# Designs tried in a protein design run: peptides against a protein of PDB entry 7BBL. Part 24

Target 1, 86 residues: chain A of PDB entry 7BBL
Amino acid sequence: IAQESLESQEQRARAALRERYLRSLLAMVGHQVSFTLHEGVRVAAHFGATDLDVANFYVSQLQTPIGVQAEALLRCSDIISYTFKP

## One batch from the design tools (peptide; aimed at target 1 A15 T50)

Design b2_p18_8_s2 (made by RFdiffusion4, then SolubleMPNN; from b2_p18_8, 6 letters changed)
Fold by OpenDDE base, seed 5:
Parts: structure tokens; sequence; C-alpha cells
Structure b2_p18_8_s2 (fold): chain B 86 residues (1-86), chain A 18 residues (1-18)
């Protein structure tokens, strides 16, 4: 019985999480998304796109505590979590 | 390679849907 190495198991787990994440990005295109940022800040925006390495989120109608931005760039590192209705 | 190709296809589809 060829046992998969621990390294191979971890690689498959990382790949599965990455695929699920990317599929979530596909599913959220054009939808309003609620983002949780640092310091308990919550914003909502329409998701447009990400860059190739998913480092940045290009969004529209960003609702912030201090007003609405028509177009905005959110860094992935600024986002703790997000939710949306598909 | 296979996983990277699948990931890229998902990213390309997400950008094309904009």
Amino acid sequence: as target 1 above (86 residues)
Amino acid sequence: THQMAEDQAILDAARAAR
C-alpha cells in the first residue's frame, strides 16, 4: 500500500484550501461583499476583481464608516474575513 | 503544475466575469 507522505498530504490540503478560496472569488464577482478589517472595522463593497497573485481586491461602491468610495483598492492583508450571498 | 493550471483558470474566469 503506497502511503502518501506527510508532506504530500499537507500539499493536498493547501491545494484544496487554495482552490476553495479561488472558487469563492469567482462566486463573489459582481456581488456585494461584507469585509471585516482590522480594529473591528466592517465595510461593504461590490467585488470587481483581484490581481494575478490575489494581493489586491478591486471593488466598487465601498461603504466605509466615513463615507462611500465609488472605486477602491483593498489589500488582501487588510482583510480578516469576508461574507457574501451567492 | 496541474494545480497551478487549475488555479490560473479560476483566476482568469474571475477576471473575465468582471
Scores: peptide ipSAE 0.048, ipTM 0.598, DockQ to the pose 0.049
OpenDDE base, seeds 1, 2, 3, 4: peptide ipSAE 0.047, 0.047, 0.022, 0.042; ipTM 0.592, 0.597, 0.576, 0.588

Design b2_p18_8_s3 (made by RFdiffusion4, then SolubleMPNN; from b2_p18_8, 9 letters changed)
Fold by OpenDDE base, seed 5:
Structure b2_p18_8_s3 (fold): chain B 86 residues (1-86), chain A 18 residues (1-18)
Amino acid sequence: as target 1 above (86 residues)
Amino acid sequence: TFEMSEVQAILDAWQASR
């Protein structure tokens, strides 16, 4: 049975993961995202942008326990997980 | 829901492919 090379299979798998990530970014546009940060802190913000090399999030209307910040940068090291409703 | 560890794995694989 003819099969793709292992390298080709791995490349397809990587491409699929990239597509899933990119599509999720598009789905986040215009939506509020909930972030779980360290020490059990949870915040919500509107997604603005992210870098493709580093998972830093530029957000707006960041709702924190101590108030709302108009614009903010959430670094990848700050975040444990995030979720949103498309 | 996305775990940051999963996102990091995707980004690492992305850079490795270039």
Scores: peptide ipSAE 0.538, ipTM 0.881, DockQ to the pose 0.823
OpenDDE base, seeds 1, 2, 3, 4: peptide ipSAE 0.496, 0.457, 0.517, 0.514; ipTM 0.868, 0.854, 0.873, 0.873

Design b2_p18_8_s4 (made by RFdiffusion4, then SolubleMPNN; from b2_p18_8, 6 letters changed)
Fold by OpenDDE base, seed 4:
Structure b2_p18_8_s4 (fold): chain B 86 residues (1-86), chain A 18 residues (1-18)
Amino acid sequence: as target 1 above (86 residues)
Amino acid sequence: THEMAEDQAILDAARAAE
């Protein structure tokens, strides 16, 4: 470890982040997730699935400030952060 | 989860090495 180049260390960190992210997606299955979107908008929805290639979140019972949407597609680019209780 | 805790430990170790 002490002999790793900066590039190798960064690569390892990126790999760890990616793995953690993917595992978080698996952990979200069947749970309600709180999403923070742009402009301070926060929504809650049941996580259904994700398309990792397209980076879409397929959710149900999306609670928005204007009502509940039965099914919705959230783009990863619209999401700043999310939290859930595994 | 246990696996996520392990991943976090790896991440923390990576950050500490930078």
Scores: peptide ipSAE 0.072, ipTM 0.648, DockQ to the pose 0.068
OpenDDE base, seeds 1, 2, 3, 5: peptide ipSAE 0.040, 0.070, 0.025, 0.024; ipTM 0.560, 0.649, 0.544, 0.554; seed 1 fails the geometry check

## One batch from the design tools (peptide; aimed at target 1 V29 F47 D53)

Design b2_p19_3 (made by RFdiffusion4; failed a check: too like the target's own chain)
Pose (drawn by RFdiffusion4):
Structure b2_p19_3 (pose): chain A 86 residues (1-86), chain P 19 residues (1-19)
Amino acid sequence: as target 1 above (86 residues)
Amino acid sequence: AAANAALEAELRALRDAYL
């Protein structure tokens, strides 16, 4: 059979990377997720959802240095990193 | 591709339920 084109190989790679990423998002259901925001602020909340096109987070019980926000949307642009324990 | 579509559908359902 003809060799697989480089383009087809890159497509399979994107699919493999995406599938792993999606599984990692699903793994946050029912867990707390911590975030590192701008200014070095560290916060945490109960995971609710993320958008799939842009990594915005929908969370509840967001704990910040100044209080607790019952519901929150942390925009992708607000976040440097997020961390959770499976 | 089918696996990604299924995961995306599940995650969108969870999001819509949450919101």

Design b2_p19_3_s1 (made by RFdiffusion4, then SolubleMPNN; from b2_p19_3, 6 letters changed; failed a check: too like the target's own chain)
Amino acid sequence: AARVEALEAELRAIRAAFL

Design b2_p19_3_s2 (made by RFdiffusion4, then SolubleMPNN; from b2_p19_3, 7 letters changed)
Fold by OpenDDE base, seed 2:
Structure b2_p19_3_s2 (fold): chain B 86 residues (1-86), chain A 19 residues (1-19)
Amino acid sequence: as target 1 above (86 residues)
Amino acid sequence: AARVAELEARLRAIRAAFL
């Protein structure tokens, strides 16, 4: 009987995780997202788009402690976690 | 692979249309 190689199984696992991530991004589009940044700073913004390679988050109506930015760019490296309601 | 590629294509289209 033919058996899938370990490497092929690992590739499928990576693909599954990537698909899960991408579907989450798609579900996030147009919704308000709560971001936790460094030093306990939390902001909220409407998710617009993402660079799949650079992992920039393009958002609108960014609510920060010092005010609201109509449009903004968040770097993935600045984000500790995020939540949203699909 | 095809599924991932399709999802990425959709997200690229969204990115292109956003800014």
Scores: peptide ipSAE 0.610, ipTM 0.915, DockQ to the pose 0.818
OpenDDE base, seeds 1, 3, 4, 5: peptide ipSAE 0.608, 0.606, 0.608, 0.608; ipTM 0.915, 0.913, 0.914, 0.914

Design b2_p19_3_s3 (made by RFdiffusion4, then SolubleMPNN; from b2_p19_3, 8 letters changed; failed a check: too like the target's own chain)
Amino acid sequence: EERVRALEAELRAIRAAFL

Design b2_p19_3_s4 (made by RFdiffusion4, then SolubleMPNN; from b2_p19_3, 6 letters changed; failed a check: too like the target's own chain)
Amino acid sequence: AARVAELEAELRAIRAAFL

Design b2_p19_4 (made by RFdiffusion4)
Pose (drawn by RFdiffusion4):
Structure b2_p19_4 (pose): chain A 86 residues (1-86), chain P 19 residues (1-19)
Amino acid sequence: as target 1 above (86 residues)
Amino acid sequence: SAASEALEAELRAHRDAYL
């Protein structure tokens, strides 16, 4: 059989990377997720959802240095990193 | 891929239920 084109190989790679990423998002359901925001602020909340095109987070019980926000949307642009324990 | 589409559908349904 003809060799697989480089383009087809890159497509398979993107699919493999995406599938793993999606599984990692699904793994946050029912868990707390911590975030590192701008200014070095560290916060945490109960995971609700993320958008799939842009990594915006929908969370509840967001704990910040100044209080607790019952519902929150942390925009992708607000976030440097997020961490959770499976 | 079909697996990515199934995961995306599940996550979108979960999000819509959450919102």

Design b2_p19_4_s1 (made by RFdiffusion4, then SolubleMPNN; from b2_p19_4, 7 letters changed)
Fold by OpenDDE base, seed 2:
Structure b2_p19_4_s1 (fold): chain B 86 residues (1-86), chain A 19 residues (1-19)
Amino acid sequence: as target 1 above (86 residues)
Amino acid sequence: SAANERLRAELEALRAAFL
């Protein structure tokens, strides 16, 4: 019987994880997202878009400890985790 | 936005290829 190779299985697993990520991003669009950044810093912002190549998050109404930024850019590498209500 | 369209396109491509 035909059996999928190990490498093919790994590729499918990576694809499934990427799909999950992409779906979460799409579900996030237009919603307020709570981001946990380094050093315990927490911010909230409305998610606008992401740049797939640069891994930037374009957000609006960014609530920080020192005030609100109307428009802002968050780098994926600065984000530890995030939550949102779909 | 263009960025979100690229996101959707990648999702569709992944589904077609692997899922």
Scores: peptide ipSAE 0.318, ipTM 0.833, DockQ to the pose 0.099
OpenDDE base, seeds 1, 3, 4, 5: peptide ipSAE 0.215, 0.307, 0.299, 0.304; ipTM 0.773, 0.830, 0.825, 0.828

Design b2_p19_4_s2 (made by RFdiffusion4, then SolubleMPNN; from b2_p19_4, 7 letters changed)
Fold by OpenDDE base, seed 3:
Structure b2_p19_4_s2 (fold): chain B 86 residues (1-86), chain A 19 residues (1-19)
Amino acid sequence: as target 1 above (86 residues)
Amino acid sequence: SAANRRLEAELEALRAAFL
């Protein structure tokens, strides 16, 4: 029985995860999102946009442990996970 | 926006090629 190679299976799995990520970005627009950052830090902000080339999140009303920032830039590399209600 | 158009194009390309 013909079987897809391990490499091809891994490529399809990565593509599926990438699609899931991109769909989540589209769904986030205009919504408040909860972000988990390094060292157990959690913040919430209204999502504006991303820059795929620079790997940044542009957000507003960023709620941090020490106060609220009206406008902020989050690096995607600093984000462990996020949740939101579409 | 231009960013949204790029995102949508990437999604379509992924679906066509792998999914």
Scores: peptide ipSAE 0.096, ipTM 0.691, DockQ to the pose 0.098
OpenDDE base, seeds 1, 2, 4, 5: peptide ipSAE 0.034, 0.035, 0.037, 0.038; ipTM 0.606, 0.604, 0.606, 0.611

Design b2_p19_4_s3 (made by RFdiffusion4, then SolubleMPNN; from b2_p19_4 with S4N H14L D16A Y18F; failed a check: too like the target's own chain)
Amino acid sequence: SAANEALEAELRALRAAFL

Design b2_p19_4_s4 (made by RFdiffusion4, then SolubleMPNN; from b2_p19_4, 9 letters changed)
Fold by OpenDDE base, seed 4:
Formats: structure tokens, C-alpha cells, sequence
Structure b2_p19_4_s4 (fold): chain B 86 residues (1-86), chain A 19 residues (1-19)
């Protein structure tokens, strides 16, 4: 009885996480997302799209502490976490 | 996987529509 190697299991787990991530992005479309950035900054915006290469978030109606930006680009490296309601 | 690739194509389409 052949059992999957630990390395193979890890690869499968990474693939599963990637799939879940992508599905979550699709679920964000048309919804407001709350982003937690560095230094305790929290913003909310409507998700538009993402860059597959750089993982940038293209958003609209970005609510920032100093005002609302109609269109904005959030870098993945600037984001600590995010939450949304499907 | 093929499923992940499909989802990535869907995201690519969303990006194209947004920009």
C-alpha cells in the first residue's frame, strides 16, 4: 500500500491553499473588503481585480483616513490581512 | 492543478475587464 510522501502532501496542501485564495478573490467581486495595513491603518474598498504576477489589488471607492479615492492600487506587501462578506 | 489554472484565467479576465 503506497502512501503519499510528506513532500507530496505539502505540495497538495499548498495547491489547496492557492485554490482557496483564488476562489476567495472571485468571491470578493462586487463586495466591499476591509483591509488592515501596516501601522494599524484600516481601509475599506470595493474589489475590482488582482494582478496575478504581483498580486496587486485593484480597488475602487477606497475609504482612507484622509478621504475616499475613486480608484487605487494596493500592494500585497502592504496588506496585513483582509476580510469580507460574500 | 487544472482547477487552479482555470481560476487564474478567470481572475485574469476580471483584471482585463477592470482595466
Amino acid sequence: as target 1 above (86 residues)
Amino acid sequence: SAEVARLERELEALRAAFL
Scores: peptide ipSAE 0.115, ipTM 0.697, DockQ to the pose 0.766
OpenDDE base, seeds 1, 2, 3, 5: peptide ipSAE 0.111, 0.069, 0.032, 0.030; ipTM 0.691, 0.641, 0.575, 0.590

Design b2_p19_5 (made by RFdiffusion4)
Pose (drawn by RFdiffusion4):
Structure b2_p19_5 (pose): chain A 86 residues (1-86), chain P 19 residues (1-19)
Amino acid sequence: as target 1 above (86 residues)
Amino acid sequence: SAAEARELAFWTAAYAAFH
C-alpha cells in the first residue's frame, strides 16, 4: 500500500490530541477546578462546563480572595492555568 | 448554531453519563 501522506498523519495526530483533550475536559465533571488568573490570583470553583471552541469555563461557587460568586463564567482570556484532581 | 448544537450534545451526553 502507498505510504500515508504527511498531511494524513498530521490529521490523525490532531484527532488523537483532541480526543485526549476532550477526555480531560469530561474528567472535570463533578470536580472542583482551581485557576491561576491574571495578577497571580488563585481561585477555585465547582466545574460546570467549558466551551469547546475556546476554553471558557462555566463554574459555580467560585471562591475568590474577596468572596464567593454563586455562578461565574471565567473567560479563556482571564485564565493562565487550571488544575484539578481526577 | 451548528457549533452550539455540537457543544450542547457533547455536554448533555457527559452529564447524562455522570448521573

Design b2_p19_5_s1 (made by RFdiffusion4, then SolubleMPNN; from b2_p19_5 with E7Q L8Q T12D H19A)
Fold by OpenDDE base, seed 5:
Structure b2_p19_5_s1 (fold): chain B 86 residues (1-86), chain A 19 residues (1-19)
Amino acid sequence: as target 1 above (86 residues)
Amino acid sequence: SAAEARQQAFWDAAYAAFA
């Protein structure tokens, strides 16, 4: 029986996850998102946009432990997890 | 290009996080 190579299967899986991720970003637009950062820091912010090349999240009204920042940049690498309600 | 390489690195990292 003919089967896809393991590499092809992995590529399809990556493509599916990419699409799912992009759709999640679209769902975030205009919503407040809760981010979990390093050292247990949790913040909430309104999602604006992301730059895939720079891997940054552009957010507004960022609620941090030290105050609210009108506009902020969150690096994707700094984010452990995030949740939001569509 | 460098930009394309960075983008691929991003997706690879995303894959690692979601897989």
Scores: peptide ipSAE 0.032, ipTM 0.556, DockQ to the pose 0.230
OpenDDE base, seeds 1, 2, 3, 4: peptide ipSAE 0.026, 0.031, 0.028, 0.032; ipTM 0.537, 0.552, 0.546, 0.559

Design b2_p19_5_s2 (made by RFdiffusion4, then SolubleMPNN; from b2_p19_5, 8 letters changed)
Fold by OpenDDE base, seed 4:
Structure b2_p19_5_s2 (fold): chain B 86 residues (1-86), chain A 19 residues (1-19)
Amino acid sequence: as target 1 above (86 residues)
Amino acid sequence: SEAARRQREFWEAAYAAFA
């Protein structure tokens, strides 16, 4: 029986990861989520929305080491913009 | 390929944020 090439197997693996990610997004709407940012910083925030093109996350009540940020735009490992709530 | 590796790492990182 013919086997898939390594490239085809990798394509299927990436597609499966994408599907799992998308299903996770659906499950987390409105819930608090943990994020890993640059330099290993861990934060928690309520999920609002995402743009699926680049996976930017619009979040609220972002808990950071320096305080709570009311609104924030996150990427996987960087904070794009935010408003701090003292 | 390098492009395939970068794509895989992106989705792995994205999924890990919610796992």
Scores: peptide ipSAE 0.028, ipTM 0.516, DockQ to the pose 0.055
OpenDDE base, seeds 1, 2, 3, 5: peptide ipSAE 0.021, 0.020, 0.022, 0.021; ipTM 0.441, 0.429, 0.448, 0.433

Design b2_p19_5_s3 (made by RFdiffusion4, then SolubleMPNN; from b2_p19_5, 5 letters changed)
Fold by OpenDDE base, seed 3:
Structure b2_p19_5_s3 (fold): chain B 86 residues (1-86), chain A 19 residues (1-19)
Amino acid sequence: as target 1 above (86 residues)
Amino acid sequence: SAAAARQAAFWAAAYAAFA
């Protein structure tokens, strides 16, 4: 029985991760999300929308130690990870 | 833009406070 090539297996793995990411975006709409940024910075904000092509997160009520930002734009490149309650 | 500048200043202050 012929085995699937390593390259094909890697492509399926990447596709699965991308689908998982997209599903997480749908699930977090309207929920408060905790974002981990560079240098250990952590913030919480209500998720509004994303622009997948520009890789931006539009959020509201961004909580930080220096105060609450009513509306903000988070660049995907600034985000290390995020968590939320579905 | 002014909005971009304001946000940049906000993040600069935030990182300074968090780090």
Scores: peptide ipSAE 0.039, ipTM 0.542, DockQ to the pose 0.030
OpenDDE base, seeds 1, 2, 4, 5: peptide ipSAE 0.028, 0.029, 0.036, 0.030; ipTM 0.523, 0.469, 0.535, 0.524

Design b2_p19_5_s4 (made by RFdiffusion4, then SolubleMPNN; from b2_p19_5, 6 letters changed)
Fold by OpenDDE base, seed 4:
Structure b2_p19_5_s4 (fold): chain B 86 residues (1-86), chain A 19 residues (1-19)
Amino acid sequence: as target 1 above (86 residues)
Amino acid sequence: SAAAARQAAFWAAAYAAYA
């Protein structure tokens, strides 16, 4: 019985995590997402699309503490976490 | 860079968050 190499195991693990993330993006479609940003800032916006390479979130009706933006771009580097109801 | 580090942290958290 051959034992899977460590590299193969790591590859499968990375693939599984990536798939899980992508499925979460699919689940966001058509829903309002709550984003937690740095410095305790919380915003809500309707999910539009993402740039998988740069990890940008294209959103609409962005509700911020100081007002609403029709459209906006959120960078993953600015986001701590997000939640939504699938 | 700090931005790259934060992005990496975001991805790591996102990968593990969705059940």
Scores: peptide ipSAE 0.115, ipTM 0.627, DockQ to the pose 0.054
OpenDDE base, seeds 1, 2, 3, 5: peptide ipSAE 0.079, 0.079, 0.092, 0.097; ipTM 0.605, 0.591, 0.603, 0.617

Design b2_p19_6 (made by RFdiffusion4)
Pose (drawn by RFdiffusion4):
Structure b2_p19_6 (pose): chain A 86 residues (1-86), chain P 19 residues (1-19)
Amino acid sequence: as target 1 above (86 residues)
Amino acid sequence: AANAALEAELRAIKAAYLA
């Protein structure tokens, strides 16, 4: 059989990377997720959802240095990193 | 197909959360 084109190989790679990423998002359901925001602020909340095109987070019980926000949307642009324990 | 199924599940979870 003809060799697989480089383009087809890159497509399979994107699919493999994406599938793993999606599984990692699904794994946050039912868990707390912590975030590192701008200014070095560290916060945490109960995971609700993420958008799939842009990594915006929908969370509840967001704990910040100044209080607790019952519902929150942390925009992708607000976040440097997020961390959770499976 | 696996990515589409995962995306559909995650969109359902999001919809349930924002309800």

Design b2_p19_6_s1 (made by RFdiffusion4, then SolubleMPNN; from b2_p19_6, 5 letters changed; failed a check: too like the target's own chain)
Amino acid sequence: ARVAELEAELRAIRAAFLA

Design b2_p19_6_s2 (made by RFdiffusion4, then SolubleMPNN; from b2_p19_6, 5 letters changed; failed a check: too like the target's own chain)
Amino acid sequence: ARVEALEAELRAIRAAFLA

Design b2_p19_6_s3 (made by RFdiffusion4, then SolubleMPNN; from b2_p19_6, 6 letters changed)
Fold by OpenDDE base, seed 3:
Structure b2_p19_6_s3 (fold): chain B 86 residues (1-86), chain A 19 residues (1-19)
Amino acid sequence: as target 1 above (86 residues)
Amino acid sequence: AAVERLEAELEAIRAAFLA
């Protein structure tokens, strides 16, 4: 019986995770997303697009504790987590 | 090639958003 190598199994697992991530990004396009940032700051914004390499998040109507910003750029390094309703 | 197709779609969305 042939057996797939551990390396091959791990490669397939990584590919599956990447696909899941990309599908989630596609699903949130045009929807309002809640972002948790550093220092306990939470904001909400309409998701526009992302960079696949740098992972910048291009958003609109960013609701912050001090007001609403019409357009904004959020870097992946600024974001701890995010949630949205499909 | 599902990943490649998804990345292409998202890149097109980004390009349109920034246009």
Scores: peptide ipSAE 0.642, ipTM 0.927, DockQ to the pose 0.888
OpenDDE base, seeds 1, 2, 4, 5: peptide ipSAE 0.640, 0.638, 0.637, 0.637; ipTM 0.927, 0.926, 0.926, 0.926

Design b2_p19_6_s4 (made by RFdiffusion4, then SolubleMPNN; from b2_p19_6, 6 letters changed)
Fold by OpenDDE base, seed 3:
Structure b2_p19_6_s4 (fold): chain B 86 residues (1-86), chain A 19 residues (1-19)
Amino acid sequence: as target 1 above (86 residues)
Amino acid sequence: AEVARLEAELEAIRAAFLA
């Protein structure tokens, strides 16, 4: 019986995780997303797009503690976590 | 190559958003 190598199994696992991530991004398009930033700051914005390599988040109608910003760029380094309702 | 297809879709969305 042939057995798949450990390396091959790990490669498939990584590919599966990448696909899962990309599908979640597609699901976010056009929806409002809640972002948790540093220092306990939480904001909400409509998701527009992302970079696949740098993971910049291009958003609109960013609701902040001091008001609403029409358009904004949230870099990956600014974000701790995010949630949304599909 | 499902990953590649998904990445292409997202890249198109990004391009359209920035246009």
Scores: peptide ipSAE 0.638, ipTM 0.926, DockQ to the pose 0.906
OpenDDE base, seeds 1, 2, 4, 5: peptide ipSAE 0.052, 0.634, 0.635, 0.045; ipTM 0.629, 0.925, 0.925, 0.623; seeds 1, 5 fail the geometry check

Design b2_p19_7 (made by RFdiffusion4)
Pose (drawn by RFdiffusion4):
Structure b2_p19_7 (pose): chain A 86 residues (1-86), chain P 19 residues (1-19)
Amino acid sequence: as target 1 above (86 residues)
Amino acid sequence: SELEAQLRALFEERKAAIE
């Protein structure tokens, strides 16, 4: 059989990377997720959802240095990193 | 993909609950 084209190989790689990424998002259901925001602020909340095109987070019980926000949307642009324990 | 379509439906429901 003819060799697989480089383009087809890159497509399979993107699919493999995406599938693993999606599984990692699903794994946050039912868990707390912590975030590192701008200015070095560390916060945490109960995971609700993320958008799949841009990594915006929908969270509840967001704990910040100044209080608790019952419902929150943390925009992708607001976040440097997020961390959770499976 | 199938997983992406399932997650989009699931996360839209969870998103709506938080909004």

Design b2_p19_7_s1 (made by RFdiffusion4, then SolubleMPNN; from b2_p19_7, 6 letters changed)
Fold by OpenDDE base, seed 3:
Structure b2_p19_7_s1 (fold): chain B 86 residues (1-86), chain A 19 residues (1-19)
Amino acid sequence: as target 1 above (86 residues)
Amino acid sequence: SALEEELRALFAERAAAIA
């Protein structure tokens, strides 16, 4: 029987992960999100929007170890992971 | 993709307001 190549399987897996990521962004709108940054820093902020081309997160009420920032821009490259309750 | 374009359109106005 015909079998899909390993490369094709991996391509489908990457495509599925990409779609799941994009849909998670939509689900984050208006919710508080917990972000894990480099060096073990964890912050929380309300998600406003993202720039798919520039790879930025526009957030508000950013809670940091030194206080709350009303509005902030988080670069995706600075984010290791995030979690939120839909 | 179509999904990315739809999300870009959705977030464009919001991002502009926050930026």
Scores: peptide ipSAE 0.279, ipTM 0.800, DockQ to the pose 0.722
OpenDDE base, seeds 1, 2, 4, 5: peptide ipSAE 0.042, 0.039, 0.028, 0.037; ipTM 0.590, 0.553, 0.540, 0.554

Design b2_p19_7_s2 (made by RFdiffusion4, then SolubleMPNN; from b2_p19_7, 7 letters changed)
Fold by OpenDDE base, seed 5:
Structure b2_p19_7_s2 (fold): chain B 86 residues (1-86), chain A 19 residues (1-19)
Amino acid sequence: as target 1 above (86 residues)
Amino acid sequence: SALEEELRRLFAERAAAIA
């Protein structure tokens, strides 16, 4: 039986992960999110939005180890993982 | 929004693939 190439299968897998990621971003809107950053740093903030290429997170009430920042910009590349309650 | 548009794009591509 003819089947999809490995390359095509990998493409579908990447697309599925991308979809799941984007859906999580939509679900984050208006919610407080816990972010794990480098060096074991953990912060919590209310999610606002991302930029056009989804490279940055615009957040408010960012709770950091050294204090609370009213508004901040988190680079997606600085984030190891995140959790939130939908 | 940009996020919604990206999702829409992904779904459109999927629909095209199965059509």
Scores: peptide ipSAE 0.105, ipTM 0.645, DockQ to the pose 0.070
OpenDDE base, seeds 1, 2, 3, 4: peptide ipSAE 0.103, 0.101, 0.086, 0.066; ipTM 0.646, 0.646, 0.627, 0.597; seed 1 fails the geometry check

Design b2_p19_7_s3 (made by RFdiffusion4, then SolubleMPNN; from b2_p19_7, 7 letters changed)
Fold by OpenDDE base, seed 1:
Structure b2_p19_7_s3 (fold): chain B 86 residues (1-86), chain A 19 residues (1-19)
Amino acid sequence: as target 1 above (86 residues)
Amino acid sequence: SALEEELRALFAARAAAIA
């Protein structure tokens, strides 16, 4: 039986993860999301949009340890994980 | 939207690879 190459398998896995990521972003629209950042910092904010080119998250009502920011940009590279309730 | 377009592109690429 023909077996798919390792490189092809990795490509499929990467594509699947990318799809899952993008679907999660679409599902986040209009919802409050809990973000886990570096150093164990956790914040919550309402997701607005993201720019795929610059990898920024446009959010509102960002709850931080020192207060709430009405509008803010979160760098995707600073985000370790996130959770939300659709 | 850009997100929708990229998703569409991913599925299109997958379909092409299967064909």
Scores: peptide ipSAE 0.050, ipTM 0.573, DockQ to the pose 0.070
OpenDDE base, seeds 2, 3, 4, 5: peptide ipSAE 0.043, 0.022, 0.033, 0.030; ipTM 0.560, 0.462, 0.534, 0.532

Design b2_p19_7_s4 (made by RFdiffusion4, then SolubleMPNN; from b2_p19_7, 7 letters changed)
Fold by OpenDDE base, seed 1:
Structure b2_p19_7_s4 (fold): chain B 86 residues (1-86), chain A 19 residues (1-19)
Amino acid sequence: as target 1 above (86 residues)
Amino acid sequence: SALEAELRALFARRAAEIA
């Protein structure tokens, strides 16, 4: 029996993670999400959507230490992690 | 953007706190 190459295994792993990520985006729509940003910054916002390349998060009621922004964009690259209640 | 500037300022402030 032929053994799957390391490259193929890594490809499957990346695909699985990508799928899980995209599913999480769908699951969080309309929910308040807690985002952990760089330098220990944490914000909360209602998730709306992402752009086509998932580079930006469209959110509403963004809660920051300096106030609430009704609508805002968060760059994916600025986000370290996020949590939410489904 | 304005929001990016605000977040950048927030980052800078937080960075100062942990420095």
Scores: peptide ipSAE 0.033, ipTM 0.501, DockQ to the pose 0.026
OpenDDE base, seeds 2, 3, 4, 5: peptide ipSAE 0.022, 0.020, 0.025, 0.022; ipTM 0.415, 0.399, 0.397, 0.407

Design b2_p19_8 (made by RFdiffusion4)
Pose (drawn by RFdiffusion4):
Parts: sequence; structure tokens; C-alpha cells
Structure b2_p19_8 (pose): chain A 86 residues (1-86), chain P 19 residues (1-19)
Amino acid sequence: as target 1 above (86 residues)
Amino acid sequence: ALTAAERAAYEAEFAALQA
């Protein structure tokens, strides 16, 4: 059989990377997720959802240095990193 | 980018986990 084109190989790679990423998002359901925001602020909340096109987070019980926000949307642009324990 | 099928499958799995 003809060799697989480089383009086809890159597409399979993107699919493999995406599938793993999506599994990692599903794994946050029912867990707390911590975030590192701008200014070095560290916060945490109960995971609700993320958008799939842009990594915006929908969370509840967001704990910040100044208080607790019952519901929150942390925009992708607000976040440097997020961490959770499976 | 997600295909329509990938998005629908993910949303269905996600809703099942939230149930």
C-alpha cells in the first residue's frame, strides 16, 4: 500500500492529541480545580464545564483571596494554568 | 478544531458524568 501522507499523519496526531485533551477535561467533572491567574493569584473552585473551542471555565464556589463567588466564569485569557487531582 | 460528531459525543459523555 502507498505510504501515508505527511498531512494524513499530522491529522491523526491532532486527533490523538485532542482525544487525550478531551478526556482530561472530562476527568475534571466532580472535582475541584485550582487556577493560577494574573498577578499570581491562586484560586480554586468546583469544576462545572469548559468551552471546547476556547478554554473558558465555568465553576462554582470560587474561592479567591477576598471571598467566595457562588458561580463564576474564568475566561481563558484570565488563566495561566489549572491543576486538579484525578 | 472539533468535528460536529466529536463535539456531540463529548457533550453526551459530559452530561452523563454530571447526572

